Peptides against a protein of PDB entry 5JXT. Designs and how they scored, part 194

Target 1, 319 residues: chain A of PDB entry 5JXT
Amino acid sequence: SLLPKKEINVYIGMSEMQVKWYQKILEKDIDAVNGAGGKRESKTRLLNIVMQLRKCCNHPYLFEGAEPGPPYTTDEHLIYNAGKMVVLDKLLKRIQKQGSRVLIFSQMSRLLDILEDYCVFRGYKYCRIDGSTAHEDRIAAIDEYNKPGSDKFIFLLTTRAGGLGINLTTADIVILYDSDWNPQADLQAMDRAHRIGQTKQVVVYRFVTDNAIEEKVLERAAQKLRLDQLVIQQGRAQVAAKAAANKDELLSMIQHGAEKVFQTKGAFGTMAEKGSQLDDDDIDAILQAGETRTKELNARYEKLGIDDLQKFTSESAYE

## One batch from the design tools (peptide; made by RFdiffusion4, then SolubleMPNN)

Design b2_p24_1_s3 (from b2_p24_1, 12 letters changed)
Fold by OpenDDE base, seed 3:
Structure b2_p24_1_s3 (fold): chain B 319 residues (1-319), chain A 24 residues (1-24)
Amino acid sequence: as target 1 above (319 residues)
Amino acid sequence: MEEFDEQARKAYAEKIQKELEEER
């Protein structure tokens, strides 16, 4: 029988470079971040800030002029300049040692480019699929990954491209490098490995930048998922999942952790303490803390009814 | 419940497929 998937949110501190870029993004639009634009603030402007902050949480090299060079060479800097890469690097080493195979999902094809460079640098054999991948090449990549005795360890996918009904049950680990605004997209990605034909316990690691916008993206996604579940259970199909985040919700998300980011010199949390020198105990501590926070997050929303979830606004970023 | 979730998943996959085709 298919075992239930284990889902763990992995809360990761920003690197020093990410903190600097996160500050720079907020400073560039400080009037919008402070709500000084009021009702006149463009929703498009706020969405752009959100997008830049999410890029920063993924990797600072997603910004023009962030990569050190010339020469532009892949080196350890690709890893230590992004908290998620530091954790990924250690986690992949563990996953490989245990004889597992891994799907890595992202919303950002440009992050997959960075992950390709990383795979080459570490000598990990991989497959890739994104939105630009031709249909025939997708089939070929899936077949190459799924073949008996495949030497492909990693499959890199955009969450959208990975959502397309494909079977990747030859992997037992799923890493969501980032989260979709629609929790169903992430569930569909997980279901590429968590499907009929899976013989192992599927484990899903959801990377979440701590004290950043991604935590609020995750909370909103969890709220939406619970609302969707309750709507289905109660037959209230007409409760349209509340429209895209309003301006005030977007502003609150942007403001979340911003003060602490401005006050921070260097990296956050375990990234400040250990940086690229994370050991197996540090990874275990991160995973254990993540499992606890995941249970707490789920328990928060499980107690809420439809009416409560519809009224539930994330507490102000200042509480 | 599973059937409705499967229909919602299918409709979403079709939407994503259309978006991916429009991005080409």
Scores: peptide ipSAE 0.000, ipTM 0.319, DockQ to the pose 0.072
Fold by OpenDDE base, seed 5:
Structure b2_p24_1_s3 (fold): chain B 319 residues (1-319), chain A 24 residues (1-24)
Amino acid sequence: as target 1 above (319 residues)
Amino acid sequence: MEEFDEQARKAYAEKIQKELEEER
């Protein structure tokens, strides 16, 4: 029988560079962040801020002129300048030692470009699929990854491209490098590994930048998922999907952790304490803390009724 | 639940496929 998925949110501090870029993003639109724009602030402006903050949480090199160079050489800076990369780098070593194979999903094809550079730099053999990948090349990449005795360790996918019903049960680890606003997209990504033909315990690591907008993205996705489950269970198919995030909800998300970000000199949490020198014990501590916070998050939403969830759930502004 | 989840997953996959085709 297929074992249930183990899902763990991995809460990761920002690097010093991420904190600096996060501050710059907030400062650029400080009037909007403070709500001083009132009715004058467009929803589009707030959505743009959200998008920039999410880019920052993924990797600062998603911004023009953020990468150190010339020369533009892949080096350890690719890792230590992003908290998620620091954790990923340690986690992948562990995963590989365990004889596991891993799917890495992101919403951002440009983040996959960074992950390709990282894979090359670390000598990890990989496959890639995104929205631009031709159908024939997708088939070839899947077949190459799934072949018996494949030396491909990593599959890099955009969440959307990975959602297309493909079978990747030759992987047992799933990393969601970021979260979709629609929790169903992430579930579909997980189901590429967690399907008939899987012989191992599937473990899903969801990376979440701590004290940042991504916590609120995750919370909203969890709220939506629970609402969808309750609507199905109660046969209330007529519960109008709440409209996309309103301005106040977007503003609240942007403001989350902003004060602490402005007060912070340097990196956050474990990134401040150890940075790239994270050891196996630090990873265990991060995973244990993540497992605890994941249980707490789930327990919070399990207690909420449809009406309570509907108060806080916004559909993704992109649906 | 499982059948509904499968139908929802299929419908979403079809939606995403259509979006990806429209972005090309």
Scores: peptide ipSAE 0.000, ipTM 0.335, DockQ to the pose 0.073
Fold by OpenDDE base, seed 4:
Order: structure tokens, then C-alpha cells, then sequence
Structure b2_p24_1_s3 (fold): chain B 319 residues (1-319), chain A 24 residues (1-24)
């Protein structure tokens, strides 16, 4: 029988470099961040800020001129300059040691480029699929990964490309390096490993940058997923249509954690305390804290009715 | 409920497949 999947949000502090870049992004558009543009502020400008903040949460090298060089060489700086990479690097060692295989999903093909460089640097054998991958090459990569006795440890996928009904039940670990705005896209990614033919306990690690835009992306996705479930249960098809964030919601998301980011000198959380020197106990603490926060997040939305879930106010998440 | 979630997931997969084919 297929075991239920275990989902854990892994809350990760920004590196010092990420904090500096996050500050620069907010400072560049400070008038929009402060709401000074009012009704004249374009939704497009706010969406662009959200996109840049999400890039920063993933890796600072997604920005032009952020990578140290020339020469542009892959080194330990690829890991320590991104909180998610520091956690990923330790987690992958554990996953490999336990004899598991892992799918890593991202929304950003350019992040998969960084993850390829990382895989080469660490000597991890991998496959890759993104939106640009030809259909024949996708089949070949899937077959190579699923082959009995495959030496391919990691499969790198864009969440959208991984959504295409493929079977990857030869993996038992799923890492969502970032989250989709549509929680159904992430569920479809998980269902590549969590389906008929899976023989292991599937564990899903969702990376979430703590005290940043990604917490609000996650909250919004969880709210939407619960709303969709309740709408299905009640037969109310009309409610699903208001999926796009309004300007005030986007502004509230951008403002989340911004003050604390401006006040921070150096890195955040465990990244400030240990940086790249995370040990196995630090990873266990991060995973345990993440499991607790995941249960708390789910428990908040399970108690809400349809009318409450339609009211996206930053205040209703604190009552 | 599970069947409807599976149909919604399938319809979304088909939509994403079409978007990926249009980006080529």
C-alpha cells in the first residue's frame, strides 16, 4: 500500500549576501514598498519586486554581477552565499547516506543551472528537465534516472516540466526548493514520487526563506489549497475565480519582514550563528522546528471556513 | 473528492503541457 507522504516546511534564514541583496531590492523601489505610489502604483511594478525578492530567496547569483569573478569558478561560495544551499548541501549528504534518491523542483530554470554547477562541484550524479528540454530528451532523462541500479542520485526539474504526468517513483525524497503560486503545481510535483509503484515513505521538504516574501507565498498557497478543498466539498464552483493577488495583498507580502531585514547586519537565524558550519544536530533542529511550524500553519487553515479563507488580510493570520 | 482532485490535477498538467509546447 502507498504510505501517506510526509510534508515538512524547512524554514531557512538568509545568508549575509542574501540580506544585502534583499535590502538593495527593497531600497531600489522604496516608494512602492512604503505604499507611497498609492492607486498610481502599477500591479506590474509590485509583481516585479515580488519576483526579485523570490530570486534573492533562491540564490543571489540569479542577479547580474552578484557572482564573484572573473574568473567565474564554482567553489564553496556557491553554497555559503545562499541559506537554502547550505541546508541543501547537508540534507543531500544525509539523504545519500540513507540510500534515498531525490527530486529537486524549482520554478526557475536559472536556479537549476546553479544546482547543476553544485552537483558537478560535489560530484553528485544527476538528471535535468526544464521547459526547454525536448520531449525525446525528457524521456531519455526519465529512463536514465528510473533505470534499475541507476547511479543518478538527483533529478533536477522545473515544477512545471515535472508536472507532465511522469513517473519518478524510484525517488523517495522530494525537495521543493521554492513554491509555486498555485499549490496544485507543487502537489503535482510531489505526485511524481508519491504514486503507484512507490515502495518507500515519501518525504517532501519545502524550503521557505524565513522572515521573507516566501513565507507569505506559502501562506497564500496554503490558504488557496484549503479554499479549493472546501469549494469542492460544498459544490460551490464560483468561488475559485479570485486567484490573482490584488495590489494591497502584493504590497503586504513585500512588506513582510522588510523592517527586520533592514535592521539586520549579517545573516539571519541559524545562518547568522553557524553559516556554512551547520552540523547534523543543526539540521535536525531546523527539521524539527519546521515540522512544528508546518503543523501550526496547517492547523490555522483547517479551522477556517470559506468566508474567512476569502478574506486575505495579514491581520487574520495573527488572530 | 480524490477523483475530482485527480481530474483537476490532470487538467492543470494538460494546461502546463500546452504552455510548454507554445514556448517552443
Amino acid sequence: as target 1 above (319 residues)
Amino acid sequence: MEEFDEQARKAYAEKIQKELEEER
Scores: peptide ipSAE 0.000, ipTM 0.307, DockQ to the pose 0.072
Fold by OpenDDE base, seed 2:
Structure b2_p24_1_s3 (fold): chain B 319 residues (1-319), chain A 24 residues (1-24)
Amino acid sequence: as target 1 above (319 residues)
Amino acid sequence: MEEFDEQARKAYAEKIQKELEEER
């Protein structure tokens, strides 16, 4: 029988480089971040800020001129300059030792390019599929990954490309390197491993940059998912929340953690304390803290009715 | 540039702190 999937949010501090780039993004558009544009501020400008902040949370090398060079050489700097990479590097080593195989999802094909460089640098054998991958090449990559005795450890996928009904039940670990605004896209990605034919316990690790915009992206996705569940249960199909964030919601999301980011010199949390020197005990502590915060997050939204979830701007979740 | 960036950072931090204090 298919076991229920275990989902854990993994809350990760920014590296020093990520903090510096996050500050630069906010400073560049400080008037918009301060809401000084009022009614004149475009939704497009706020969406662009959100997109840049999400890039920063994923990896600072997604920005032009962020990567050290020339010469452009892949080295340990690819890992220690991004909090998610530090945790990923330790987690993949554990997953491999357990004899597990892993799907890594991102919304950003350019992050998959960085993850390819990382896989080559660490000697991890991988497959890749994104939105640009030809149909025949997708089939070939899936077949290569799923073949009996496949030496491919990692499958790199864009969340949307991975949503295309493919079966990857030969993997038992799913890493969501980032989260979609639509929680259904992430669920569809998880369902590539958590499907009929899976023989192992599927574990999903959702990476979330702590004290950053990604916490608000996650909260919004959790609210939407709960609302969708309640709408289905109550037969009220018309109550589907407006899928698109308004300007005030986007502004609140951009402002979340921004003060602390501006005040911070260096890295955040475990990245400030340990940096790239995370050990197995530090990873266990991060996973345990993440499991606790995941339960707390779910419990907040489970208590809310449809009417509460519709009124909930991201601000009222802190009372 | 660096001094202007530090002032912008402080002014923003103070603003968000006031907004968080007014919500309490």
Scores: peptide ipSAE 0.000, ipTM 0.277, DockQ to the pose 0.021

Design b2_p24_1_s4 (from b2_p24_1, 16 letters changed)
Fold by OpenDDE base, seed 1:
Structure b2_p24_1_s4 (fold): chain B 319 residues (1-319), chain A 24 residues (1-24)
Amino acid sequence: as target 1 above (319 residues)
Amino acid sequence: MEEQERLFRQQYAQKLQEEELAKR
C-alpha cells in the first residue's frame, strides 16, 4: 500500500540581503504598509507588495539589479544570499546521499531559472517543466526523468505545471520552494510523487520564510484547506471560501513581521546564527523545529469550526 | 544519519497508520 506522505514545514530565516530588500520593498510603499492610504489604497497595490515580498522570500536576484555584477558569475553568492538556497543546498546533498530523487516546485518560473543555474553550479542533473513548456517537451522531460537508471536527480517544476496529472513516482522527495495561495495546487504537486506506483515514503518539505509574508500565505492556505475539507465532509456546497483576500487581510499579511524586519541588522532567524555555515546538525534542528511547528499549525486549524475558519485571524499561531 | 532518517520515516509511517486506524 502507498505510505502516507510526511509533510514538514521548514521555517527559514532571511539572509542579510533578503532583509535589506524586504525593508526596501516595505519602505517604498510605507504609506500603504502603514494603512495611511485608507479607502484610496487599491487592492492591486497591496497585491503587488505581497508579490514583491514573496519574491524577496524566494531569492533577492528576482529583482533587477540585485545580482552582483558585471561580470555575472554563478558562485556561492547565489546560495548565501537566500536563506532557502542555503537550506536547499544542504538538504539536496543529504537527499542525494540517501539515494532519493527530488521534485522542486515553485510558483515562479524565474526562480526555476535561478535553480537551473544552481543545478549547473553544483553539477546536479535535472529536468525542467514550466507553464511555457510545450506538450511534447513535457512528455520528453517526464520520460527522461522516469526512465530506469535515469541520471536526472532533480525535477524543477512550476506548481501549476506539475498539477497536470503527470506521474513522477520515481521521486520520493518533494520540495515546495514556495506555497500557492490555493493549498489544492500544492497538494496536486505532491500527488505527482505520492500516487500509485510509489514504492518509497514520500517526504514533502515546504519552505517557509520565517517572520515574513510567507507565514501568512501558509496560514491562509492551511485555513482554506481545512475549510474545504469541512465543507466536503458536511456537504455544505454553499460555503464559498472567500477565495480572494480583502484589503485588510492583505494589509495584515504585509505588516506581519515588518517591525522585526525593520529592526533587524544583518540576517534573520536561522540565518543569523550560522548563515551559510549550517552543518548537518543545524539542518536536523531546523527540520525538527519545523516538524513541531507543522503539528502545532495543523492542530490549530483542526479545532476550528466552519464559522471560525471563515474569519481571517491575523494572529500567527507562533506569536 | 541515513539510518536515523529511515527510522524516522518508519516511525512516522507507523504513527500515521495508527492514526488512520484510530479514525476508523
Scores: peptide ipSAE 0.000, ipTM 0.275, DockQ to the pose 0.037; fails the geometry check
Fold by OpenDDE base, seed 3:
Structure b2_p24_1_s4 (fold): chain B 319 residues (1-319), chain A 24 residues (1-24)
Amino acid sequence: as target 1 above (319 residues)
Amino acid sequence: MEEQERLFRQQYAQKLQEEELAKR
């Protein structure tokens, strides 16, 4: 019988380099961040800021000229300069030791390039599929990963490319390195491992940068998912959830945690305390805290009706 | 978009150099 999937949001602090880049993204558009641009600031400008902040949350090397060099060599700096990579590096060692296999999803193909460099650096055997992968190469990668006795530990996928109905039940761990604005895209990604033919407990780790834009992306996705569920249950097809964030919602998302980021010298949370020196107890603490916050987040939205879920309350960092 | 990213990188590299010079 297929066991229910376990989903855990893994809340991860920014590295020192991420904090520095996050500050600078905000500083560059500080008038926009402070709402001083008023009605003249385009929704497009705010969307661009959100995209840069999301890149920063994933990895600072997604910015041109962020990688230290020359020489441009893959080293431990690829890991310690991104909080998500520090946690990923420790978590993958545990997953491998347990005899599990892992799907890693991202929205960003350029993040998969960094993860390929990481896999090579750590000696992890992997497969890759993104939006540009040819149909024949996708089939070959899936078959190579799913074959009996496959030595491929990791499958790297863009969330949308992985959504294409493929079966990856030979993996039991799913890492969402980032979140889609559409929670259904992430569910479709999880359902690549969580299908008929799965023999293990599927565990989904959703990486979320703490005190950053990604918390608001997650909240919006959770709200939308609950709304979609209630609409299906009540047969109310007319509740088209506003598919796109409005200007005020985008501004509130950008402002979330900004003040604390500006005040921070160095890294955040466990990244400030231990950085790349996280041990198994630190990982267990992060996972336990994440499981608690995941339950709290779900419980917040389970109590809300359709009318309440349509009212996105912009809790700004200044309220 | 690319030109604004390029200008930001230049300003960033200058600020990093100023911070390294201030630590000496």
Scores: peptide ipSAE 0.005, ipTM 0.353, DockQ to the pose 0.016; fails the geometry check
Fold by OpenDDE base, seed 4:
Structure b2_p24_1_s4 (fold): chain B 319 residues (1-319), chain A 24 residues (1-24)
Amino acid sequence: as target 1 above (319 residues)
Amino acid sequence: MEEQERLFRQQYAQKLQEEELAKR
């Protein structure tokens, strides 16, 4: 029988460079961040801020002129300038040592470019699929990854690139480097490894930038997922919660952690304490803290009914 | 697209129930 998947949210502090860029993004649009635009503030402007903040949470080199150079060279700076890369780099060493194979998902094809550079730099053999990958090349990449005795350790994918039906049960670890606004897209990604034919315990690591917009993206996704489950169980297909965040919800999401980010000099959390010098004990502590926070997050939503979940989406805009 | 998403959600909910039953 297929073992239940273990899902762990991995809460990761921003690097010093990420904090600086996060501050810069907020400062550039400070009037919008403070809600001073009122009714004149466009939903499009808020969505653009959200997109920039999510890029910052993934990697600062997603911004033009952020990468050190010339010369533009891949080095340890690719890792230490992004909290998620520092954790990824340590986690991949463990995964490899365990004889596991890993799927890494992102919403951003440009982040997969950075992850390719990282894979080359570390000597990890990989496959890649994104939204631009031709259908034949997708099949070839899947077959190359799934072949018996494949030397491909990592599969890099955009979360939606695989479509329906891909089997990647030759991997037992899934890393969601970021989260989709639609929790179903992330579940579909997990189900590439967590499918009939899987013989190992599937573990899903969801990377979440702590004290940043990604926590609110995760909370919103968890609320939506619970609501979708309850709607299915009750046969009430018509309660499709309006999936699109309103202006006030987007503003609240942008404001989350912003004050603490402005007050911070340097990095956050374990990134402030150790930076790129994370050891195995630090990773264990991060994973254990993440497992605890994951249980707490799930327990918060499991107790809520449909009516409560619908109200919470409105009240969290006023606190 | 919506019907495939509904079918996926239904299959996922069923899978979660099967996973909960398999823990017993």
Scores: peptide ipSAE 0.000, ipTM 0.235, DockQ to the pose 0.154
Fold by OpenDDE base, seed 5:
Structure b2_p24_1_s4 (fold): chain B 319 residues (1-319), chain A 24 residues (1-24)
Amino acid sequence: as target 1 above (319 residues)
Amino acid sequence: MEEQERLFRQQYAQKLQEEELAKR
């Protein structure tokens, strides 16, 4: 029988570089962030801010001129400048020692480029599929990864490209490096490993930048997922969850953690304490804290009815 | 470490099965 998947949100502090870039993004549009633009602030502008903040949470090198150089060489800076990379680097070592194989999903093909550079730098053998990958090359990459005795440890995928019905049950670990606005896209990604033919316990690690926009992306996704489940259960197809965030929701998401980001000198949380020197105990602590917070998050939404879930999008704008 | 993680995965899988059975 297929074992149920384990899902753990891994809450990760920003590196010092991420904090600096996050501050710069907020400062550039401070009037929009403070809601001073009022009715004049376009939803498009707020969406752009959200997208820049999400890039920052993933990796600062997604911004032009952020990569240190010349010389432009892949080195340890690729890791320590992004909290998610620091955790990923430690986690992959554990996963490899366990004889597990990993799917890494992102929304951003440019992040997969960074992850390729990382894989090369660490000597990890990998496959890649994104939205631009030709159909034949996708088949070849899947076959290369799934072949008996494959030396490919990592499969790098964009979440949507991984959504195309492919079977990757030869992997037992899934890392969601970022989250989709649609929780169903992430579920579909997990289901590449969590399918008939899987013989191992699938573990899903969802990376979430702590005290940042990604917490609100996660909360919104969890809310939507619960709402979708309740709508299906109650046969109320007409409760179309407001698919798109309104301006106030986007503004609230942008404002989340902004004050603390502005007050912070250096990195956040464990990244401030240990930086790139995270040990195995630090990773265990992060995973345990993440498991606790994941249970709390799920428990919060499991208690809510359809009407509460529809209103909660408005109340989180006032906290 | 490997054996503890294997045990943890087994215990967690068992717990999730119990939780899914309790929700039916």
Scores: peptide ipSAE 0.000, ipTM 0.280, DockQ to the pose 0.036

